# Ledger of designs, part 44: peptides against a protein of PDB entry 7RZF

Target 1, 358 residues: chain A of PDB entry 7RZF
Amino acid sequence: PFQEEHLKQLYKIVPIKDIRNLYVTFPIPDLQKYYKSNPGHYLGHLIGHEGPGSLLSELKSKGWVNTLVGGQKEGARGFMFFIINVDLTEEGLLHVEDIILHMFQYIQKLRAEGPQEWVFQECKDLNAVAFRFKDKERPRGYTSKIAGILHYYPLEEVLTAEYLLEEFRPDLIEMVLDKLRPENVRVAIVSKSFEGKTDRTEEWYGTQYKQEAIPDEVIKKWQNADLNGKFKLPTKNEFIPTNFEILPLEKEATPYPALIKDTAMSKLWFKQDDKFFLPKACLNFEFFSPFAYVDPLHCNMAYLYLELLKDSLNEYAYAAELAGLSYDLQNTIYGMYLSVKGYNDKQPILLKKIIEKM
Target 2, 358 residues: chain A of PDB entry 7RZF as posed
Amino acid sequence: PFQEEHLKQLYKIVPIKDIRNLYVTFPIPDLQKYYKSNPGHYLGHLIGHEGPGSLLSELKSKGWVNTLVGGQKEGARGFMFFIINVDLTEEGLLHVEDIILHMFQYIQKLRAEGPQEWVFQELKDLNAVAFRFKDKERPRGYTSKIAGILHYYPLEEVLTAEYLLEEFRPDLIEMVLDKLRPENVRVAIVSKSFEGKTDRTEEWYGTQYKQEAIPDEVIKKWQNADLNGKFKLPTKNEFIPTNFEILPLEKEATPYPALIKDTAMSKLWFKQDDKFFLPKANLNFEFFSPFAYVDPLHSNMAYLYLELLKDSLNEYAYAAELAGLSYDLQNTIYGMYLSVKGYNDKQPILLKKIIEKM

## One batch from the design tools (peptide; made by RFdiffusion4, then SolubleMPNN)

Design b1_p11_1_s4 (from b1_p11_1, 8 letters changed)
Fold by OpenDDE base, seed 3:
Formats: sequence, C-alpha cells, structure tokens
Structure b1_p11_1_s4 (fold): chain B 358 residues (1-358), chain A 11 residues (1-11)
Amino acid sequence: as target 1 above (358 residues)
Amino acid sequence: MKLPKPTLILP
C-alpha cells in the first residue's frame, strides 16, 4: 500500500510510442467484498460518462482531452485504485493542472448531489442486460477466468458476481468519494515531450521517468475546487431496454429478406431472425437523392450535412451505446445510409431522435 | 469499460 511519501507525486514518463496520457490515481480500500453494491462501478459510470455535462464533454470542449476512462482497478491484495485516465491533446499537455482541477470539480459535484439511487438502478439494469445476453466466450479463457474469480466469490454467485448489482449502498459510494481527494493523488503524465528531461530509469522495462512532488500550492488549488456550473449529472438513459420478448418465427419466414412493402417512394425488406433468437434488430435505411453526387458542390454539401447531423446526435450516442444501441450514418454515391442496431425495444426512440435532427 | 492494460506505472 502507498504510504504518505508516495502520495501527491507527479511522474513524467517517456513512452516508446507517440502518446499523450494522463493518469490520476487514488488508492482506495479493497472493495471486493462489496461486489453486490459495487460503489466503484457507480463512480466509474459517472466520472467516465460522455454525455452532456460530463467531465469528458467539458474537457473536450476546451480541446484538452480526446477520451476519458474512470474506474476502479485491482491492486495487490487488500487495496485497490481508482483511476481517471485521459488521452491528452497537445494543448491538454500544457493544461494538466487545470484538467485535474476539473476532475476535482466534477468529484465535488458528485459529493454535492450525493448518491443517486436511479443511477444505481440504471447501472443494475445495464449490467443485468449485459449478463443475460452475454456472448459465448472461448471455453479455455472463460474457465481460466472463472477459476481465478472463485477465490473472491461464493461458488453459487461466481457467474453473476461481476454483473448483478443487488444493493444500493450510498454509504460506500460516499466512502469511495472521500478517498478521491488531492491529498491522496498520484499523477502520471506520459509524453515524448519529457525526452531528455528525466533522471530515472524503470528497472523492468527501462522506461525513462522523472518523479516530482506536487507543490502544496497546486494541492491546495485542487482542494479548493469549486462547483463548476457546467457539470451536471447525466439524464436518465431512455435507451435501456425493458422488453426482451422474442416474437415467434413466422410460418412463412424466408431465409432471405422478403419485400413486404413496395411503393413509389419506398421499398421495405424484412427478414426475421431464425438463428440467434435475440431481442435485437438491425434497421437499415438507404436514402436516394439524385442531387447527392451530381457535382462536387452537392457532394461536399451532403458530406457536411452528415457531419453536422452526427454532431447533433452526439448527445444520444453514448447513452445509446451503453444501452446496447448503435447507429451509423454514411454518405453514399446515391444519397445517405442510416443503420440502427441493437436491442429492438428502444430502437424506435433512437430512430425518432435521428429523424427529428434530420 | 475494457480498461486497456494500463502500462505498469511504477509503484
């Protein structure tokens, strides 16, 4: 376990690859015994959220960060870490202190709002869906994984323990949030810009690095992180499926798509699933326009239109993805292609959102 | 949440 001397440290690391990463790490208690409530998953879901008012959305809006991952990581026996990892832009590399300030502002927002049972319920529902419709894993890998986790979970729960949430524990969420403080932080910055500026070499891989204490003034700045009004809790995820009914196979079900509607303006093909028997569908739309590719101007306008449309849909994309829905929008030489895939229950909602933005 | 194998940052 990290002692006080290992806290409030900054590591500047030279990578072999041209990458720019920031790791903000907090030592936390071993949460393994709390797998039924999984407070680290709750916090990882919120801190790692990509929707409007999220930490990532704000850091992206500043041009500092491309991607963000938040969550618990196993340590050695008896302790864990909570890690916030971001992919830095070149500009973000210059604003690491301010990026971390925004992390603490978001954490402060989570403290101010307190634990939300509805967020826990969404996590529970998402994990239940993921468990119920989990793909078949390679037997060897799966058996090895199960054998490993038998050390941590009762035999009767070993298959469910990593997925099924049972208990809302606001006390444990608050306990973990209380560990996400500047006085407990370890920061690692990974960038080639530190080449020739390091004084240590890692023993195992020969990685060049520099270790520095984070100045007390910087720690105090992070401790005094105010509420940033740009940060908001996510809205309820409207795309979480609740109906998993599988319709019976039609007597006349064809192995190929059948034309079920033919009009002057539209053709509709349908194929029922005869193989997987999942509550999923693939909706594919091809839009035809004689103007889409008539000249370079129209082609560029059609491209720009789709880029703007995609941008306008970003607010839904993450929530849909979490719920096992996806969409794709592509320009074609004939017009536009739209695909909506995933659990069929909420596809009409996502499709409606897309059409309302078109 | 596939945590990429974090580069073993030194303890």
Scores: peptide ipSAE 0.016, ipTM 0.591, DockQ to the pose 0.300
Fold by OpenDDE base, seed 2:
Parts: C-alpha cells; sequence; structure tokens
Structure b1_p11_1_s4 (fold): chain B 358 residues (1-358), chain A 11 residues (1-11)
C-alpha cells in the first residue's frame, strides 16, 4: 500500500511514441469482495461518460482533451487504483492543473448528487445484455481467463461475476468516491516535451522520468474545487434494449432480400435473419437527390450538411453505442446513405432522432 | 468506457 510519501506526487514521463497522456491515479481499497455491487464500475461509468454535461464533453469543448477513460484497476493483493486517463492535446498539455481541477469539480458534482439507483440499474442492464449476447472467444484465451478469475470468484459464479450486478450499495459508492481526493492523488504526465528534463530512469524499460511533489497550493486549489454548473449527470439511456424476442421465420422467408414495398418515392427490401438468430437488425437507407453531385458546389454543400448532421447527433452517439446501437452516415454520388445497426428493440428511437435532426 | 488495462508505466 502507498504511504503518505507516495501521495501527491507528479511524474513527468518521456514516452518512446509521440503521445500526450495524463493519468490521475487514486489508491483505493480492494473492491474484489464487492463484485456484486461493483462500485468502481458505477463511478467509472459516470466519470468516463461522454454525453452532454460529462467531464469529457467540457474538456473537449476547451480543446484540452481528445478522449477520457475512467475506472478501477487491479493493484496488488489488498489494494486497487481508480484511474482517470485522458489523451491530451498540445494545448491540454499546458493546462494539466486546470484539467485536474475539472476532474475534481466533476467528482464534487457526484458527491452533491449522491449515488443514483437508476444509474446502477442501467449499468446492471447493460452488463446483463453484454453477458447474454457475448461473442464466442477463442477457447485457449477464454480457458486461461477463467482459470485466472477462479482465484477471485466462487466456481458457481465465475462465468457471471464480471458481468451480473446484483446489489445497489450506495455506501460503497460513497466510500470509493471519498478516496477520490486531491490528498490521495498520483499524477503522471506522459509527453516527449519532457525529453532532456528528466533526472531518473526506470530500471526495467529504461523509461526516463522526473518525480516532483505536487505543491500544497495546487493540492489546496483542487480541494477547493467548486461545483461547475456545466457538469450534469447523464440522462437516462433510452437505447437500452428490453425486448430480445426472436421472431419465428416467416413461411415465405427467402435467402435473399425480397422487395416488400415499391412506390414512386421508395423501394423497401427485407431479409429475415435465417442464420444468427439474434435480436439484432441492420437498417440501410439510401436517399437519392439529383442535386447531391450535380456540380462541385452542391457536392461540397452535401458534404458540409452531412458533417453538420453528424455533429448534431453526437449527443446520442455515446448512449447508443453503450446500448449496442450504431449508426453511419455517408455521402454518395446519388445523395446520402444511412445505416443503423444493433439490437432491434430501440433502433426506431435512434432512427427517429436521426430523422428529426435531418 | 471501462479502462482497458492501462499499461502501467508507473513505477
Amino acid sequence: as target 1 above (358 residues)
Amino acid sequence: MKLPKPTLILP
């Protein structure tokens, strides 16, 4: 376990690759025994959220961060880490202290709102879907994984323990959240900009780094993180599937798409799944416009339109992705192509939102 | 997203 001397440390690390990363790490208790409630997953879901009012959304809006990941990581036996990792822009590398301030502002928002049972329920439902429709893994890798996790879970639960949430434990969420404090932080900044500015070398990989104590004034600044009014909890994810019924094969089911609607303005082809028997569908739409590619101006306008449309849909993209839905939008020489894929139950909701933005 | 196991570069 880290002693007090190991806390409030800043590491400046020189990478081999041209990467800019920030790691904000908190020592936490071993949560392995709490796998049925998984409080670290709850916090990782919220801190690593990408929707409106999220930590990532605000840091992106400032041009400081490209991606964000939050969650628990295994340490040694008896302790874990909670890590917030971001991919930094060149500008973000200059604003690391302010980025971390925003992290603590978001954490303070989570403290103010308290544990939300509905968020836990969404995590439970998402994990149950992921378990139920898990792809086949390579047997050798799967067996080795299962053998490893047998040290942590009862034999009867070993297949389900990583996925199936059973217990809402607000007390454990608060306990973990209480460890996410500036006095308990370890910061690592990874950038080539530290080349020639380091004084230590790591023994195993020869990684050059500098270790510094974080100034008490900076720790105090983070401790006094206010509520930033831009931070909000996510809205309920309306894309989470609840119906997994597989319809029986139609008597006239063909091995190829059949034309089921033919009108002056639309043609519709349908093929029932006769192979996979999954509660999933692929919706593909081709929109035709005689203006889309008539000249360079119209072509560029059609391109710009689609980029603006994609941007306007970003608010739904993450929630849809979490729920196992995806969409694709592309320009064609004839107009536009739209694809919606994933669990069929909530595809109409996503499709409606796309069409409403068009 | 759940953290892919970050390669601990941290000593």
Scores: peptide ipSAE 0.019, ipTM 0.592, DockQ to the pose 0.342
Fold by OpenDDE base, seed 5:
Structure b1_p11_1_s4 (fold): chain B 358 residues (1-358), chain A 11 residues (1-11)
Amino acid sequence: as target 1 above (358 residues)
Amino acid sequence: MKLPKPTLILP
C-alpha cells in the first residue's frame, strides 16, 4: 500500500508516442470480494459518463479534454486503484490543475447526491444484457481468461461474477467515494513537452520522468472544490432493453428482403432474421432529395445539416451506446442515409429522438 | 468506457 510519502505526488512523464494524457489515481481497498455489488463499477459508470452534465461533457466544453475513462483497476494483492484518465488537448495540458478541480467538483456532486439505487439497477440491467447476449469468444482466449478468474470467484459463479450484479451496497459506494480525495491523489501527466525537463529514468522501460510534490495550496484548492452547477447526474437511460422476445419465423419468410410497402413517397423492405435469432434489428433509411447534390452549395448545405443533426443527437448517443443501440447518419449523392442498429425493443424510442431533431 | 488497462503502473 502507498504510504503518505507516495500520495499527493505529481509525475511528469515523457512518452515515446506523441500523446497527452492525465492520470488521476486513488489508492483504494481491494474490492474483489464485493464483486456482487461492484461499487467501483458504479462510480466508474458515473465518473466516466459522457451524457449532459457529465464530467467529460464539461471538460470537452472547455476544450481541455477529448476522452475520459473512469474506473477501478487491479493493483497488487490487497489493494486496487480508482483511476480517472483523460486525453488532453494542447490547451488542456495548460489547465491540468483546473481539470482536476473539475474532477473533485464532480466527486463532490456524487457525495451530495448520495448512492442512487436506480443507477445501480441500470448498471445491473446493462450488465445482465451484456452477459445474456455476449458474443462468442475464441475458445483459447476464453478458457485462459476463465482459468485466471477461477482464483477470484467461486466455480459456480465464475461465468457470471464479472457481469451479474446482485446487491445494492450504498455503504461500499460511500466507502470508495471517501477514498477519492485530494489527500489520497497521485497525478501523472504524460506529454512530450516534458522532454529535457526530467531528472529520473524508470528502471524497466527507461521512461524519463520527473516527480514533484503537489503544493499544499493546490491540494487545499481541490479539497475546497465546490458544487459546480453544471454537473448533474445522468437521466434514466430510456434505451435499456427489457423485452427480448424473438418472434417466430413467418411461414412466408423469404431469404431476401421483401417489399412490404410501396407508395408514391416510400418503399419498405423487410427481412426477418433466420440465422442469428437475436432480439436485434437493423433499420436502414434512405432519404431522397433532388436538391442534395444539385450543385456545390447544396452539397455543402446538406453536409452542414448532417453535422448539425449529429451534434444535436450527442445527448442520446452515449445512452444509446450503453444500451447496445447505435445510429449512423451519412450524406449520399441522393440525399441522406440513416441507420439504427441494436436491440429492437427501444429502437423506436431512438428513432423518434432522431426524427424529432431532423 | 471500461478503463483500458493503464500500461503505466507508476510505483
Scores: peptide ipSAE 0.018, ipTM 0.611, DockQ to the pose 0.309
Fold by OpenDDE base, seed 4:
Structure b1_p11_1_s4 (fold): chain B 358 residues (1-358), chain A 11 residues (1-11)
Amino acid sequence: as target 1 above (358 residues)
Amino acid sequence: MKLPKPTLILP
């Protein structure tokens, strides 16, 4: 377990690869016994959220961060870590203190809002979907994985324990959230910019690093993190599937797409799934415009249009992805291509959102 | 999300 001397430390680490990463680490209690409520997953879901009003959205808007991952990580026996990891831009490397301030502002927002049962329910539903429709793994790898997790879970629950949430425990969420404080922080900055500025070498891998105490003034600045009005809890994920009905195969099901609509303005092909029997669909739309590729100007306008459309859809992309939906938009020589894939139940919602932005 | 194996965060 980390002692007080191990807290409020900054590590400047030289990577082998040209990468810029920030790791903000908090020691937390061992949460393994709480796998049915998984409070670390709840917090990781919110802190790692990519939607409007998220930590990542704000840090991206400033040009400081490309990606963010939040969650619990196993430590040594009897303790864990909560880690917020971000991929830093060159500019973000200059604003590490401010990035961490924003992390604490978001954490303070989570404290102010308190634990939300609906967020837990969404996590539960998402994990249940992921479990139910989990792809078949190779038997050898699967058996080895199961054998490993038998050390952590009862035999009866070993298949479900990593997925199925059962208990909303706001007390445990608050307990973990209470550990996410500046006084408990360990910061690691990974950048080649620290080359020749380190004084220590790690014993196992020869990684060059410098360790510094975080100044008390900086800790105090983070402790005084206010509520940033840009931070909001995510909205409910409207893309989470709830209907998993698989329609029976049609008697006249063709092995190839059948033309089911033929008009002057549209052709529609349909093929029922005859192989996977999943509540999933692939919707593919090809739009034809005689103007899309008529000249370089129109081509560039069509390109710009799709880039703007993609940008306008970013608000839904993450929520859709979490729910097992994806979309793709491409320029073609004839116009544009749209694909919507994943669970069929909420595809009409995503498609509607796309059309509303077109 | 499962954190990718961080590079060695020094213990």
Scores: peptide ipSAE 0.017, ipTM 0.608, DockQ to the pose 0.298

Design b1_p11_2_s1 (from b1_p11_2, 5 letters changed)
Fold by OpenDDE base, seed 2:
Structure b1_p11_2_s1 (fold): chain B 358 residues (1-358), chain A 11 residues (1-11)
Amino acid sequence: as target 1 above (358 residues)
Amino acid sequence: MKTITDFSTYP
């Protein structure tokens, strides 16, 4: 277990690759026994959220961070880590203290709002979907994985334990949040900019690094993290599928798309799935405009329009992706192409959102 | 939610 001397440390690490990463790590109790509630997954879902009012959204808006991942990681026997990892921009590398301040502001927001049962329910539902429609893995990899997790879970639950949430435990969420404090932090910054500024070498890989104590004044700044009004809990994910009914194959089902609607303004082709029998669909739309490619100006306007449309849809992109939905928008010589793919249940909702932004 | 898988550089 980390003693007090191992906490409040900053590591400056020289990578082999040209990467800029920040790791903010907290020692936490072993949560393995709480796999049915998985409080670390709950917190990772919120801290790693990419929607409006998220930690990542704010850090991106400042140009400091490209990506963010939050979650638990196994340590040695009897302890785990909670890690917030970000990909830093060049500018973000100069603002690490402020980035970490924002992390603690977001954590403070989570404390202030308290554990939300609806968020747990969304995590439960998403994981249940992921389990139910899990792709076939390579047998060798799958067997090795199962053999490994047999040490942690009852035999009867070994297949479900990593996915199926059963218990909402707000007490455990609060317990983990209480460990996510500045006094418990270990910070690692990975950048080539530390080349020639290190004084230690790691034994196994020869990684050059410098270890420093984080100044007490910096720790105090993080301890005094206020509520930042830009941080908000995510809204309910409206794209989570709830209906997984597979419609029976129609008697007249053709092996190819059939023209089911033909009008002056639209043609519609339909092909029922006769192979996979999944509650998924692919919607493809081709929009025709005589103006889309009439001249270079109109072509550029059509391009700009699509880029603006994509940007306006970013607020839904993450929630849709989490729910197993995706969309694609492309310019064509005739106009525009739209594709919506994934679980069919909530595709109409996503499609409506797209159309409303058009 | 992306899972933290690669910490090969973490001391």
Scores: peptide ipSAE 0.030, ipTM 0.638, DockQ to the pose 0.102; fails the geometry check
Fold by OpenDDE base, seed 1:
Structure b1_p11_2_s1 (fold): chain B 358 residues (1-358), chain A 11 residues (1-11)
Amino acid sequence: as target 1 above (358 residues)
Amino acid sequence: MKTITDFSTYP
């Protein structure tokens, strides 16, 4: 159990690899018994969100952070950690205090909004989809994993416990959120820039580090984190599939794609799935333009166009990915290629958004 | 959602 002396500490760590990471860690109660509500997953989903108005979106806009991960981690027996981990840019390494301020501003936004049942429902639905359509694992690895988690879950629930949410518990969400305070923080900064500036060596791995108390003025600054108007809760994820119907295989189903439409301006090929029997589809579009590859200028313009298009679609990319949808856009010598893959139910919505940005 | 996997460098 972390005593008061272990809180409000800053660790400067020298990595073996050339990496720049920030870990903001909070001790939290053991949440294992609350697996049916999983309040740590709820908070991790929001804090680790990558959409508009997210913590990551703001930190990226400042050029300080590349990636962000938020969530629960197992600790020693009887306690856990909530960790916010970011990959720092070189500039971000100079603004660690401000990065952490933004983390507390986002956490304060979550307190102000309170627990949202619709967010829990989205997490529940996403996890149910992930469980239902889980890929086959290697039997040996899977059996060993199941044997390990039998210590934590009833036998009848061991297969579902990591996935299926059952109970919305706003009280537990608030309880965990109340632990995410500056007075409970442990900060670790990982960078080669601390080489030769450390005074301690970790006993087990020989990791060089320096430990410092976080100044009271910095803690107070974080405690007084205001509401930042740039932070917003995510919008509802419109890409979450709800229809998983698999159409019967047609009697005349061909083993190869059949030409089902042939016009002067378009050809359409179709192949029904006869192998996987999943509620998934692959939509592939090749657009032909005589101007795409006519000269170096047009090639560069076509490239720039696709880069701008990709950038304009970033607002949907994360929500689509969470829902098991993906898209790809590529330049070709003939024009452009678009691929949309994943659960078929919401593919038309994603495709429409792509076409509207084109 | 990226999962917290590699904390090998965390003290």
Scores: peptide ipSAE 0.033, ipTM 0.662, DockQ to the pose 0.106; fails the geometry check
Fold by OpenDDE base, seed 5:
Order: C-alpha cells, then structure tokens, then sequence
Structure b1_p11_2_s1 (fold): chain B 358 residues (1-358), chain A 11 residues (1-11)
C-alpha cells in the first residue's frame, strides 16, 4: 500500500515515443472478491463514458483531450488502482491542472447523484450480451487465459466471472468513489517536452523522469471542485438488445441477395444469414442523387453535408457502439452510402435516429 | 468504454 509520502505526487516522464498522456491514479482496495458486483467497472463505465455530458465530451470541447480511459487495474497483492488516462493535445499539456479539476468535478457529480441501479443493469446486460455472443478465441490463448484466472475465480464460475454481473452493491461503489480523492492522487504526465528537465532515471527501463510533490494549494483546489453543470449522467442506452430470436431459414432462401422490392424510387435486396445464425443484421443503403458529383462545388457540398450529419449523430454513436451497433456514412460518386450493422433488435431505432437527422 | 488493457506505458 502507498504510504502518505507516495500520494499527492507528480511524475513528469519522458517517453520514447512522441506521445502526450496524463495518468491520474488512485490506490484502491483489492476488488477481486467483488467480481459479482464489479464496482470498479461501474465507475469506469461512467468516468470513461463518451456521450453528452461525459468527462471526455467536456475535455474534448475544450480541445485538451483526444481520448479517455477509466477503470480499475490490478496492482500488487492486496491493492488495486483506479486510473483515469487521457491522451493530451498540445494545448491540454498546458492545462493539466484544469483537466484534473474537471475529473474531480465529474467524480463529485457521481457522488452527488449516488449509485444508479439502472446503470448497473445496463452494464450487466451489456456484459451478458458480450458473453453470450463472444467470438471464438484461439484455443491456446483462451486456455492459457482461463488457467491464469482459475487463481481468482471458482472453477464453476471461471468462464462467467469476467462477464456476468450478479449483484448491485451501491456500498462498494461508494467505497471506491471515496478513494477517488485529491489527497490520494498520483499524477503522471508523459511528454517529450520534459526532455532535459528530468533529474531521475528509472532503473528497469532507463526512463527519465522528475518527481515533484503536488502543491497543497493545487490539492485544495481539486478538493474544492464544484459541481460543473456541464456534467450529466448518461441517458439510458436505448440500443441495448433484448430480443435475440433467430428466425428460421426461409424455404426459398437463396445463397445470394434476392430482389424483394423493385419500385421507381427504390430497390431492396435481402439475404438471410445461412451460416452464422446470429441475431445480427447488416443494412446497407445507397442513395442516388444526380447532383452529388456534378461539379467540385456540389461534391464539396455533399461532403460538408455528410460531415455535418456525422457530427449531429455523434450523440448516439457511443451508445450504439456500446450496444454492439455501428453505422457508417460515406460519400459516393452517385450520392451517399449508409451502413447500419450489429444486433438487429435495435437497428430500427438507430436507423430512425439517422433518418431524423438527415 | 475502452478497457485499460494496455498499461505498458504506465510508469
């Protein structure tokens, strides 16, 4: 366990690669025994959320951060870490203190809202879907992984333990959240900009770094993080599939797409899955416009339209992705292409959202 | 949610 002297420390690290990263690390208790509730996953889901009102959304809006990852990591015996990692922009590197302030503002929002059972249920459902429709892994890798995790889980649960949530434990969520405080923070900034400004070398990898105590004033600033009104809990994910029924093969099912609708304005081809038998579909739409590629102006206008459309759909993109749905929008020489892929149950909802923005 | 699977760069 880190002693007090190891907390409230700032590490400035020189990377070999040209990367800019911020790691905000909190020591937490060992949560392995709580795998059925997985409170660290709950917090990681919220802190690492990418939807409207998320930490990442706000930090992106400021131009400080490109990506964010939040979650628990195994430590040594008897402790874990909760880590918030962000990819910094050049501007973000100048605003690290403010980025961390926003992290604590979001954490404070989570405290104010308290544990949400519906969020846990969504995590449970998502993980159950992921387990049920897990892709085949290479047997050797899979066996080695299973052998490794047998040390942590009962034999009867070893296959399910990493996926199947069983218990909502708000007490454990609060317990972990109580460890996410400025007084417990370890900060690492990784940037080539620290080259020639370090005074220590790590023994194992020869990494150059500087260690500094975080000033008490800065800690106090983070401790006094207010509720930022821009932070909101995510809305319920409407794209989570609940129906996994696989329709029987049609008697006249062809090995190739059949034309099932032919009108002056549309043609529709359909092929039933005859190989995988998954509750998934691929919807592909080609839109034709005589104006799409007439001249450079029209081409640029079509491009701009599609970029604006993509931007307008960004509010759904993350929730859809979490639920195993994806969409793609592309300009074509004839107009535009739309693809919607994933679990078929909620594809109509996503498609409707796309059409409403078009 | 990107799971922190690759902490290889964490000091």
Amino acid sequence: as target 1 above (358 residues)
Amino acid sequence: MKTITDFSTYP
Scores: peptide ipSAE 0.030, ipTM 0.663, DockQ to the pose 0.119; fails the geometry check
Fold by OpenDDE base, seed 4:
Structure b1_p11_2_s1 (fold): chain B 358 residues (1-358), chain A 11 residues (1-11)
Amino acid sequence: as target 1 above (358 residues)
Amino acid sequence: MKTITDFSTYP
């Protein structure tokens, strides 16, 4: 177990690759036995959220961070880590203290709001969908994976244990949140900018690093992290599928798309899935405009329009992705192409939102 | 939530 001497430490690490990463690590109790509630997943879902009012959204808005990942990781026997990892911009590398302050502000927001059962339910539902519609794996890899996880889970649950949440445990969520404090932090900054500024070498891989104690003043600043009004819990994910009904094959199903609507303004082709039998659809729209590519000005306007449209849809992109929905928008020589893919149940909701932004 | 992948650089 980490002793006090291992806490409140800053590691400056020289990578082999040209990468800039920040790892904010908290020692936590071993949560393996709580896999049915998985409080670390709950917290990772929120801390790693990418929607409006998220930690990542704020850090991106400042130009400091490109990506964020939060979650639990196995440690040595009897303990785990909760890690917040971010990909730093060059500017973000200069603002690590402020980035971490924002992390603690978000964590403080989570404490203030308390555990939310609806968030747990969304995690449960998402994981259930992921389990139910899991892609076929190669037998050899799958068997090896299952053999490995048999060390952690009962035989009867080995197939489901990584996915199926069963118990909302607000007490465990609060327990983990209580470990996510500045006094328990270990910070690692990975950057080539530390080359020639290190004094230690890691024994196994020869990684050059410097270890420093985080100043008490900095720890105190993080301890006094206020509620930042920019941070909000995510809204309910309206894209999570709930209907998985597979419609029967039409008697006259064609092997190719059939023209089912033909008007002066629109043509519609339809092909039912006759192969996969998944509750998924692909909606493809081609919009034609005689003005889209008539001259360079119109072409650039059409491009700009799509970029603005994409930007305006970013608020939904993450929630849609989590729910197994995706969209794509492309300029064509004739106008615009829109694709909506994934679980068919909530595609109309996503499509409506896209249209409302158009 | 992206998977925590490679912490090989973490001491």
Scores: peptide ipSAE 0.032, ipTM 0.658, DockQ to the pose 0.103; fails the geometry check

